# Designs tried in a protein design run: peptides against a protein of PDB entry 8PQO. Part 235

Target 1, 252 residues: chain A of PDB entry 8PQO
Amino acid sequence: VLLKEYRVILPVSVDEYQVGQLYSVAEASKNETGGGEGVEVLVNEPYEKDGEKGQYTHKIYHLQSKVPTFVRMLAPEGALNIHEKAWNAYPYCRTVITNEYMKEDFLIKIETWHKPDLGTQENVHKLEPEAWKHVEAVYIDIADRSQVLSKDYKAEEDPAKFKSIKTGRGPLGPNWKQELVNQKDCPYMCAYKLVTVKFKWWGLQNKVENFIHKQERRLFTNFHRQLFCWLDKWVDLTMDDIRRMEEETKRQ

## One batch from the design tools (peptide; made by RFdiffusion4, then SolubleMPNN)

Design b1_p30_3_s4 (from b1_p30_3, 17 letters changed)
Fold by OpenDDE base, seed 3:
Structure b1_p30_3_s4 (fold): chain B 252 residues (1-252), chain A 30 residues (1-30)
Amino acid sequence: as target 1 above (252 residues)
Amino acid sequence: MDLSAELLKFLQELSIFLTKLELEKKKKLE
């Protein structure tokens, strides 16, 4: 088991992020080749649990048509069916990813708290002290180009180049986080993403768990760079606007 | 948090990675 807490600082408010995240997810989906093909929504319903109230979703990702031929040929039955269970109670969110073939031997859990701070809180997910001491805190700087793979880099998604017309935020220089403290009119937040990865295959645990974390970090980095650079597209939208957009997308 | 589109890409890469590992494992047994 390998745990890391990724802390993504953004020059947006917690309330703004809720809109921005949903917009960016929708936008990314539109840009994806094949759209939502291969994604099956089993459950989408409200939930209440232990004082937590939100939306629960259960999706199955059928990867049979999304992977190379050799993967389809070699993958055991059920290995290409990935289950995602998500509890969205913003500003808290939990996502659990499992696989039909791996069963209990494979788990990716992502628990996120969105806080109006600069990523200074320790153990925001309230882990036991013994567990927390094994968690690596990883800061993601969306303005740091060195954290982006060359193949992922897009100039239009570079926070160091983007200037928001509507908000005046950006571009984000090397010391943008320090400068942010002195900008009273610029909100900020941190997404604390605790990622738990479990892969129990003997001899491959560390290799796979590290690989997964590497990919998750890549995902978080790219997504939040997009989110920020798309600020002018979503900052004036309301949650109702987002809901309408989602409904329209489902009808297509 | 959804991120379904990006998650799909991630899962694709993961599947490829794991399949390669399985292939290597199989070859070692032969």
Scores: peptide ipSAE 0.277, ipTM 0.792, DockQ to the pose 0.524
Fold by OpenDDE base, seed 2:
Structure b1_p30_3_s4 (fold): chain B 252 residues (1-252), chain A 30 residues (1-30)
Amino acid sequence: as target 1 above (252 residues)
Amino acid sequence: MDLSAELLKFLQELSIFLTKLELEKKKKLE
């Protein structure tokens, strides 16, 4: 088991982020050819558990048509069916990813707290001390180009170049986080993403767990760079606007 | 987090990675 807490600092408020996240997810899906293909939504309903209220979703990702032929031919039954269970109670979210074939041998859990701070809180997920001492804190700087793979880099999604016309935020220089403290008019937040990865196959545990974390970090980095650079597209939208957009998309 | 498009890409890469590891494991046993 490998645990890392990724801290993503953004020059947006917690409330803004909720809109931006939903918009960016939708936008990214539109940009992806065949984005909805292979995704089966089993459950999408409100939930209430232990005082936590939110939306529960259960999705299955069928990867049979999304992987190379050799993978499809060699993959055991159920190996290409990925289950995602998500509890969305913003500003808290929890996602659990499992696989039908690997069963208990595979788990990716992502627990996120969105806080109006600069990533300074320790153990925001309230782990036991013994568990917390094994968690690596990883800061993601969306303005740091060195954290982005060349193949993922797009100039239009570079926070170091982007300037928001509507808000005046950006571009994010090398010391943008430090400068943010002195800017009273610019909100900020941190997404504390505790990622738990479990892969129990003997001899492959560390390799796979590290690979998954590397991919998750890449995903978080690219997504939040997009989220910020698309600020002018979503900053004036309300949650009601987003809900309407989602409903309209479902009708198509 | 519902990052469907990016998640799909990740899952694709993961499946390829795991498949390659399985093949390597089999080759080592031969």
Scores: peptide ipSAE 0.275, ipTM 0.792, DockQ to the pose 0.512
Fold by OpenDDE base, seed 5:
Structure b1_p30_3_s4 (fold): chain B 252 residues (1-252), chain A 30 residues (1-30)
Amino acid sequence: as target 1 above (252 residues)
Amino acid sequence: MDLSAELLKFLQELSIFLTKLELEKKKKLE
């Protein structure tokens, strides 16, 4: 088991982020060839549990047509079916990723708190002290190009180059995070993403768990770089606008 | 929320990675 808490600081408010996240998810999906092909939505309903109220989704990612031939031929039954269960109660979110073949031997859990701070809260997810001491805190700097793979880099998605016309935010210089404190007119937030990775195959646990964390970090980094650089596209949208957009997408 | 596009890419890479590992595991049992 390997736990890391990724802290993504952004020059947006918690309220803005809610819109930006939804927009960016939709936009990123449009940019991907094939779109929702292979994605099956089993459940999409409101939930209420222990004071937590939000939307629950259960999706299956069928990867049979999305992987190389050798993988499709060699993968055991169920290995290419990935289940994603998500509890979205913004500003809190929880996602659990499992695999039909691996069952209990594989788990990715992502728990996120969105807070209006600069990533200074310790143990925001309220883990037991013994568990928390084993959690590595990892700060993601969306402006740091060295954290981006060359193959992922796009100049139009570089926060160090982007300037928001609507808000005046950006570009993000090397010390942008430190400067946020002194910029009263610029909102900020931190997404505290506690990622739990379990892979129980003997001898391969560390290798796989580290690989998954590396990929998750990559995912978070790229997504939030996009989110920020798309600020002018979504900052004027309301949640109602997003809902309308989602409804229109469903009708297509 | 669901990061569908990027998540899909991740899941693809993960599946490839795991498949390779499983293959290696099977070979070690031979």
Scores: peptide ipSAE 0.283, ipTM 0.793, DockQ to the pose 0.577
Fold by OpenDDE base, seed 4:
Structure b1_p30_3_s4 (fold): chain B 252 residues (1-252), chain A 30 residues (1-30)
Amino acid sequence: as target 1 above (252 residues)
Amino acid sequence: MDLSAELLKFLQELSIFLTKLELEKKKKLE
């Protein structure tokens, strides 16, 4: 088991992020060719448990048509069916990813707290001390180009180049986080993303777990770079606007 | 959180990676 807590600082408020996240997800989905293919939504309903109230979703990702031929041919039954269970109670969110084939041998859990701080809280997910001491804190700097793979880099999604016309935020220079503290009018938040990866295959545990974390980090980095650079597209939207947009999309 | 598009890409890469590892493992056992 490998745990890392990714802390993504953004020059947006927690409330803004909620809108931006939903918008960015939708936008990213539009940009993805065939992105909706192979996704089965089993459950999408409100939930209330142990004082937590939010939206529960259960999706199955059928990857048979989304992987190279050799993978499709060699993958055992169920290996390309990925289950995602998500509990979205913003500002808290939990996602559990499992696989039909690997069963208990594979788990990716992502627990996120969105806090109006600069990523300074320790053990925001309230892990036991013994567990917390094994968690690596990883800070993602969306303005740091060195954290972005060259193949993922897009100039239009570079926070170091982007300036929001509507808010005046950006571009994010090398010391943007420090400067943010001095900018009283600029909101900020941190997404604390605790990622738990379990891969119980002898001899491959560390390799796969590290790989998954690398990919998760890549995912978080790219997503939040997009989120920020798309600020002018979503900053004036309300949650009601987003809900309406989602409803309209579902009707199409 | 709904990162369906990004998640899909991740899962694709993961599947490829795991398959390659399985192939390598099989080769070593043979």
Scores: peptide ipSAE 0.277, ipTM 0.793, DockQ to the pose 0.468

Design b1_p30_4_s1 (from b1_p30_4, 17 letters changed)
Fold by OpenDDE base, seed 5:
Structure b1_p30_4_s1 (fold): chain B 252 residues (1-252), chain A 30 residues (1-30)
Amino acid sequence: as target 1 above (252 residues)
Amino acid sequence: MSAERLQLLKELSIFLTKLVLEEKLKKELE
């Protein structure tokens, strides 16, 4: 088991982020041709448990038509069906990813708290001390190009180049995070993403767990770079606007 | 993040398959 807490600092408020996240998820999906193919939504309903109220989703990612032939030929039954269960109770979110074939031997859990701070809170997820001491805190800097793979880099999604016309935020220089403290007119937040990865295959545990973390970090980095660079597209939208957009999409 | 998630999972599947194949090859060559 490998645990890391990724802390993504953004020059947006927690309230703004809620809109931006939903917009960016939708936009990213549109930009990916065929992105919806292979994704089956089994459940999408409100939930209430232990005082937590939000939206529960259960998706299945069918990889059969997405992977190379050699993978499809070698994969056992159920191995290419990935289940994603998500509890979205903003500002708290939890995602659990499992596989039909591997069952208990495979787990990716992502628990996120969105806080109006600069990533200074320790153990925001309230882990036991013994568990927390094994968690590596990883700060993701959305302005740091060195954290982005060349194949993922897009100039129009570079926070170091982007300037928001509507808000005046950006571009984000090398010391943008420190400068935020002195900018009273600029909101900020941190997404604390505790990622738990479990892969219980002897001899492969470390390699696979590290690989998954690397990919998750990549995903978080790219997504939040997009979110910020699309600020002018979503900053004036309200949650009601987002809801209307979602309803319109459902009608199509 | 569904599209990105799908891509991530695709890459994971490829990665795992390669690892399994490598392990099989090692075993066969020993």
Scores: peptide ipSAE 0.472, ipTM 0.869, DockQ to the pose 0.501
Fold by OpenDDE base, seed 2:
Structure b1_p30_4_s1 (fold): chain B 252 residues (1-252), chain A 30 residues (1-30)
Amino acid sequence: as target 1 above (252 residues)
Amino acid sequence: MSAERLQLLKELSIFLTKLVLEEKLKKELE
């Protein structure tokens, strides 16, 4: 088991982020070739559990048509069906990813708290001390180009170049986080993403777990760079606007 | 993030398949 807490600092408020996240998810999906192909939504309903209220989703990712032929031919039955269960109770979110073939031997859990701070809280997910001492804190700087793979880099999604016309935020220079503290008019938040990865195959555990973390970090980095650079597209939208957009998309 | 998640899982599947093949080859060569 490998645990890391990724802290993503953004020059947006917690309330703004909720809109931006939903917009960016939808926009990214539209930009992806094939759209939602291979994704089956089994459940999408409100939930209430232990005082937590939110939206529960259960999705299945069918990879059969997405992976190369050699993977498809060698993969055991059920291995290419990935289940994602998500409990979205913003500003808290929990996602659990499992596989039909691996069963209990595979787990990716992502627990996120969105806080109006600069990523300074320790153990925001309230782990036991013994568990917390094994968690690596990883700061993601969306303005740091060195954290982005060349193949993922797009100039229009570079926070170091983007300037928001509507808010005046950006571009984010090398010391943007330090400068943010002195800017009273610019909101900020941190997404604390505790990622738990379990892969119980002897001899491959560490390699696979580290690989998954690397991919998750890549995903988080690219997504939040997009979220910020698309600020002018979503900053004036309300949650009601987003809901209407989602409903309209479902009808198409 | 469904599209991005799908891509991530695709890469994972490829990675795992390669690892399994490599392990199989190692055993055959030993």
Scores: peptide ipSAE 0.471, ipTM 0.869, DockQ to the pose 0.467
Fold by OpenDDE base, seed 4:
Structure b1_p30_4_s1 (fold): chain B 252 residues (1-252), chain A 30 residues (1-30)
Amino acid sequence: as target 1 above (252 residues)
Amino acid sequence: MSAERLQLLKELSIFLTKLVLEEKLKKELE
């Protein structure tokens, strides 16, 4: 088991982020070739459990048509069906990813707290001390180009180049976080993303777990770079606007 | 996140498959 807590600092408020996240998810889906092909939504409903109230989603990612031929040919039955269960009670969110074939041998859990701080809280997810001491804190700097793979880099999604017309935020220079502290009018938040990865295959555990973390970090980095660079597109939207947009999209 | 998650999972499946194949080769060479 490998645990890392990714801390993504953004020059947006917690409330703004909620809108931006939903917008960016939708936008990213539009930009993906093939759209939502391979994604099956089994459940999407409100939930209430143990005082937590939010939206529960259960999705299945069918990778059969997405993977190369050799993977499709070699993959055992169920291995290419990935289940994602998510409990979204913003500002808290929990996602559990499992696989039909791997069963208990595979788990990706992503627990996120969105806090109006600069990523300074320790053990925001309230792990036991023994567990917390094994968690690596990883800071993602959305303005740091070195954290972005060359193949993922897009100039229009570079926070170091982007200037928000509506908010005046950006571009984010090398010391943007330090400068942010001195800018009383600029909101900020941190997404504390505790990622738990379990891969119980002898000889491959560390390699796979590290790979998954690398990919998750890549995902978080790219997503939040997009989120920020799309600020002008969503900053004036309300949650009601987003809900209407989602409903309209479902009708299409 | 869904589209990007799908891509991530795709890469994972590819990675795992390659690893399994490599492990098979290693065992054959032992």
Scores: peptide ipSAE 0.455, ipTM 0.865, DockQ to the pose 0.488
Fold by OpenDDE base, seed 3:
Structure b1_p30_4_s1 (fold): chain B 252 residues (1-252), chain A 30 residues (1-30)
Amino acid sequence: as target 1 above (252 residues)
Amino acid sequence: MSAERLQLLKELSIFLTKLVLEEKLKKELE
């Protein structure tokens, strides 16, 4: 088991992020070739659990048509069906990813708290001290180009180049986080993403767990770079606007 | 995040398959 807490600092408010996240997810899906093909939504309903109220989703990612032939040929039955269960009770979110074949031997859990701070809180997810001492805190700087793979880099999604017309935020220089403290008119937040990765196959555990973390970090980095650079597109939208957009997307 | 998640899972599947294949090949060559 490998745990890391990714802390993504953004020059947006917690309330703004809620809109931005949903917009960016929808936008990214539109831009992807093939759209939502391969993704099956089994459940999408409100939930209440242990005082937590939000939206529950259960999705299946069918990878059969997405992976190369050699993967399809070698993959056991059920191995290419990935289940994602998500509890979205913003500002808290939980995502659990499992596989039909791997069962208990495979788990990716992502628990996120969105806080109006600069990523300074320790153990925001309230882990036991013994567990927390094994968690590596990883700061993601969306303005740091060195954290982005060359193949993922897009100039239009570079926070170091983008300036929001509507808000005046950006571009984000090397010391943007330090400068942010002195900018009273610029809100900020941190997404604390505790990622738990479990892969129990002997001999492959560390390699696979590290690989998954690397990919998750890549995903978080790229997504939040997009989110910020699309600020002018979503900052004036309301949650009702987002809901309408989502409904329209479903009908297409 | 479905599109990005799908891509991540695709890459993971490829990665795992390669690892499994490598292990099988090593065993066959022993």
Scores: peptide ipSAE 0.468, ipTM 0.867, DockQ to the pose 0.535

Design b1_p30_4_s2 (from b1_p30_4, 19 letters changed)
Fold by OpenDDE base, seed 1:
Structure b1_p30_4_s2 (fold): chain B 252 residues (1-252), chain A 30 residues (1-30)
Amino acid sequence: as target 1 above (252 residues)
Amino acid sequence: MSAEMLNFLKELSIFLTELELKKLEEKLKE
């Protein structure tokens, strides 16, 4: 098991982020070929558990048509069916990813708290001390180009170049986080994303777990760079606007 | 409908399959 807490600092408020996140997810889906192909929504309903109230979703990702032929040919039955269970109670969210074939031998859990701070809280997910001491805190700087793969880099999604016309935020210089505290009119937040990865196959545990973390970090980095650079597109949207956008995306 | 998640899972599947192939190749060489 490998745990890392990714802390993504953004020059947006917790309330703004809720809109921005949903917009960015929807927008990214439109920009990707295939749309919702291969994604089956089993459950989408409100839930209430342990004082937590939100929306529960259960999705199955069917990868059969998405992977290369050699993967499709070699993958055991059920291996290409990935289950995603998500509990969205913003500003808290939990996602659990499992696989039909691997069952208990594979787990990706992503627990996120969105807090109006600069990523300074320790153990925001309230882990036991013994567990917390094994968690690596990883700070993601969305303005740091060195954290972005060349193949992922897009100038229009570079926070170091972007200037929000509507808010005046950006571009984000090398010391933007340190300077942020002195900008009274600029809100900020941190997404504390505790990622738990379990891969129990002997001899491959560390390699696979590290790979997954690497990919998750990549995903978080790229997503939040987009989120910020799309600020002018979503900052004035309401939740109703987002709902309409999601419905439109669903029809594609 | 997370395109990024789908892509991630795709890449993960490829990675795991390649690892399995490598293991098999190593076994065949023994």
Scores: peptide ipSAE 0.405, ipTM 0.832, DockQ to the pose 0.532
Fold by OpenDDE base, seed 2:
Structure b1_p30_4_s2 (fold): chain B 252 residues (1-252), chain A 30 residues (1-30)
Amino acid sequence: as target 1 above (252 residues)
Amino acid sequence: MSAEMLNFLKELSIFLTELELKKLEEKLKE
């Protein structure tokens, strides 16, 4: 088991982020080839558990048509069916990813708290001390180009170049986080993403767990760079606007 | 997130399959 807490600091408020996240997810899906193909939504309903209220979703990702032929031919039955269970109670979210074939031998859990701070809280997910001491805190700087793979880099999605016309935020220089403290008019937040990865197959545990973390970090980095650089597209939208957009998308 | 997740899971599947293939190849060389 490998645990890391990714802390993504953004020059947006917690309330703004909720809109931006939903918009960016939708936009990214449009830009991706194939869109929602291969995704089956089994459950999408409100939930209430232990005082937590939110939206529960259960999705199955069918990868048979998405993977190369050799993977499809070699994959055991059920190996290409991935289950995602998500509890979305913003500003708290939890996602659990499992696989039909690997069963208990595979788990990815992503727990996120969105807080109006600069990533300074320790153990925001309230782990036991013994567990917390094994968690690596990883800061993601969306303005740091060195954290972005060359193949992922787009100039139009570079926070170090982007200037928001509507808000005046950006571009984010090398010391943007320090400067943010002195800017009373600029909101900020941190997404604390605790990622738990379990892969129990003997001899492959460390390699696979580290690979998954590397991919998750890459995903988080690229997504939040997009979220910020698309600020002018979503900052004036309300949650009701987003809901309408989602409904319209479902009708297509 | 769905599209990104799909891509992530695709890459993971490829990675795992490649690992299994390498193990098989190593076994055949013995």
Scores: peptide ipSAE 0.408, ipTM 0.834, DockQ to the pose 0.524
Fold by OpenDDE base, seed 3:
Structure b1_p30_4_s2 (fold): chain B 252 residues (1-252), chain A 30 residues (1-30)
Amino acid sequence: as target 1 above (252 residues)
Amino acid sequence: MSAEMLNFLKELSIFLTELELKKLEEKLKE
């Protein structure tokens, strides 16, 4: 088991982020070839547990049409069916990813708290001290180009170049986080993303777990760079607008 | 789930399958 807490600081408010996140997800889905093909929604319902109230979703991602032929040929039965269970109670979210073939030997859990701070809280997910001491805190700087793979880099998604017309935020210089403290009119938040990765296959645990974390970090980095650079596109949108976008994405 | 997440799962599946392939290849060499 490998745990890392990714802390993504953004010059947006927690309330703004809710819209931005949903917009960015919808927008990214529109840009993807095939749209929502291969996604099966099993459950989509409200939930309440332990004082947490939100929306629960259970989706199956059928990857058979998404992977290369050799993967389809070699993958065991059920290996290409990925289950995602998500509890969305913004500003708290939890996502659990499992696989039909791997069963209990595979788990990716992503628990996110969105807090109006600069990523200074320790153990925001309230882990036991013994567990927390094994968690690596990883700060993601969306303005740091060195954290972006060359193949992922897009100038239009570079926070160091983007200037929001509607909000005046950006571009984000090397010391943007420090400067943010002195800007009363610029909100900020941190997404604390605790990622738990479990892969129990003997001899491959560390390799796979590290691979997954590497990819998750990559995903978080790119996504939040997009989110920020698309600020002018979503900052004035309502939740109803977002819902319409999501519906349109489903039709593609 | 975002398109990026779906892509991640795809890449993960590829990665795991490649590992399985390597295991099979090693077994065949024995």
Scores: peptide ipSAE 0.391, ipTM 0.828, DockQ to the pose 0.617
Fold by OpenDDE base, seed 4:
Structure b1_p30_4_s2 (fold): chain B 252 residues (1-252), chain A 30 residues (1-30)
Amino acid sequence: as target 1 above (252 residues)
Amino acid sequence: MSAEMLNFLKELSIFLTELELKKLEEKLKE
């Protein structure tokens, strides 16, 4: 088991992020060729449990048509069916990813707290001390180009170049986080993303777990760079606007 | 995140399959 807590600091408020996240998810899906293909939504309903109230979703990702031929031919039954269970109670979210074939041998859990701080809280997910001491805190700097793979880099999604016309935020220079502290009018938040990866295959555990974390980090980095650089597109939207947009999209 | 997650899972599947293939190749060399 490998645990890392990714802390993504953004020059947006927690409330703004909620809108931006939903918008960016939708936008990213539009930009993805065949983005909706292979995704089966089993459950999408409100839930209330142990004082937590939010939206529960259960999706199955069918990867058969998405993977190369050799993967499809070699993959055992159920291996290309990925289950995603998500509990979205913003500002808290939990996602659990499992696989039909690997069963208990595979788990990706992503637990996120969105806090109006600069990523300074320790053990925001309230892990036991013994578990917490094994968690690596990883800070993602959306302005740091060195954290972005060359193949993922897009100038229009570079926070170091982007300036929001509507908010005046950006571009994010090398010391943007420090400067943010001094900018009373600029909101900020941190997404604390605790990622738990379990891969119980002998000889491959560390390799796969590290790979998954590397990919998750990549995903978080790219997503939040997009989220920020798309600020002018979503900052004036309300949650009601987003809900309407989602409803309209579902009708298409 | 759905599209990104799908891509991630795709890449993961590819990676795992490649690892299994390499493992098999190593066994064949023994």
Scores: peptide ipSAE 0.393, ipTM 0.828, DockQ to the pose 0.514

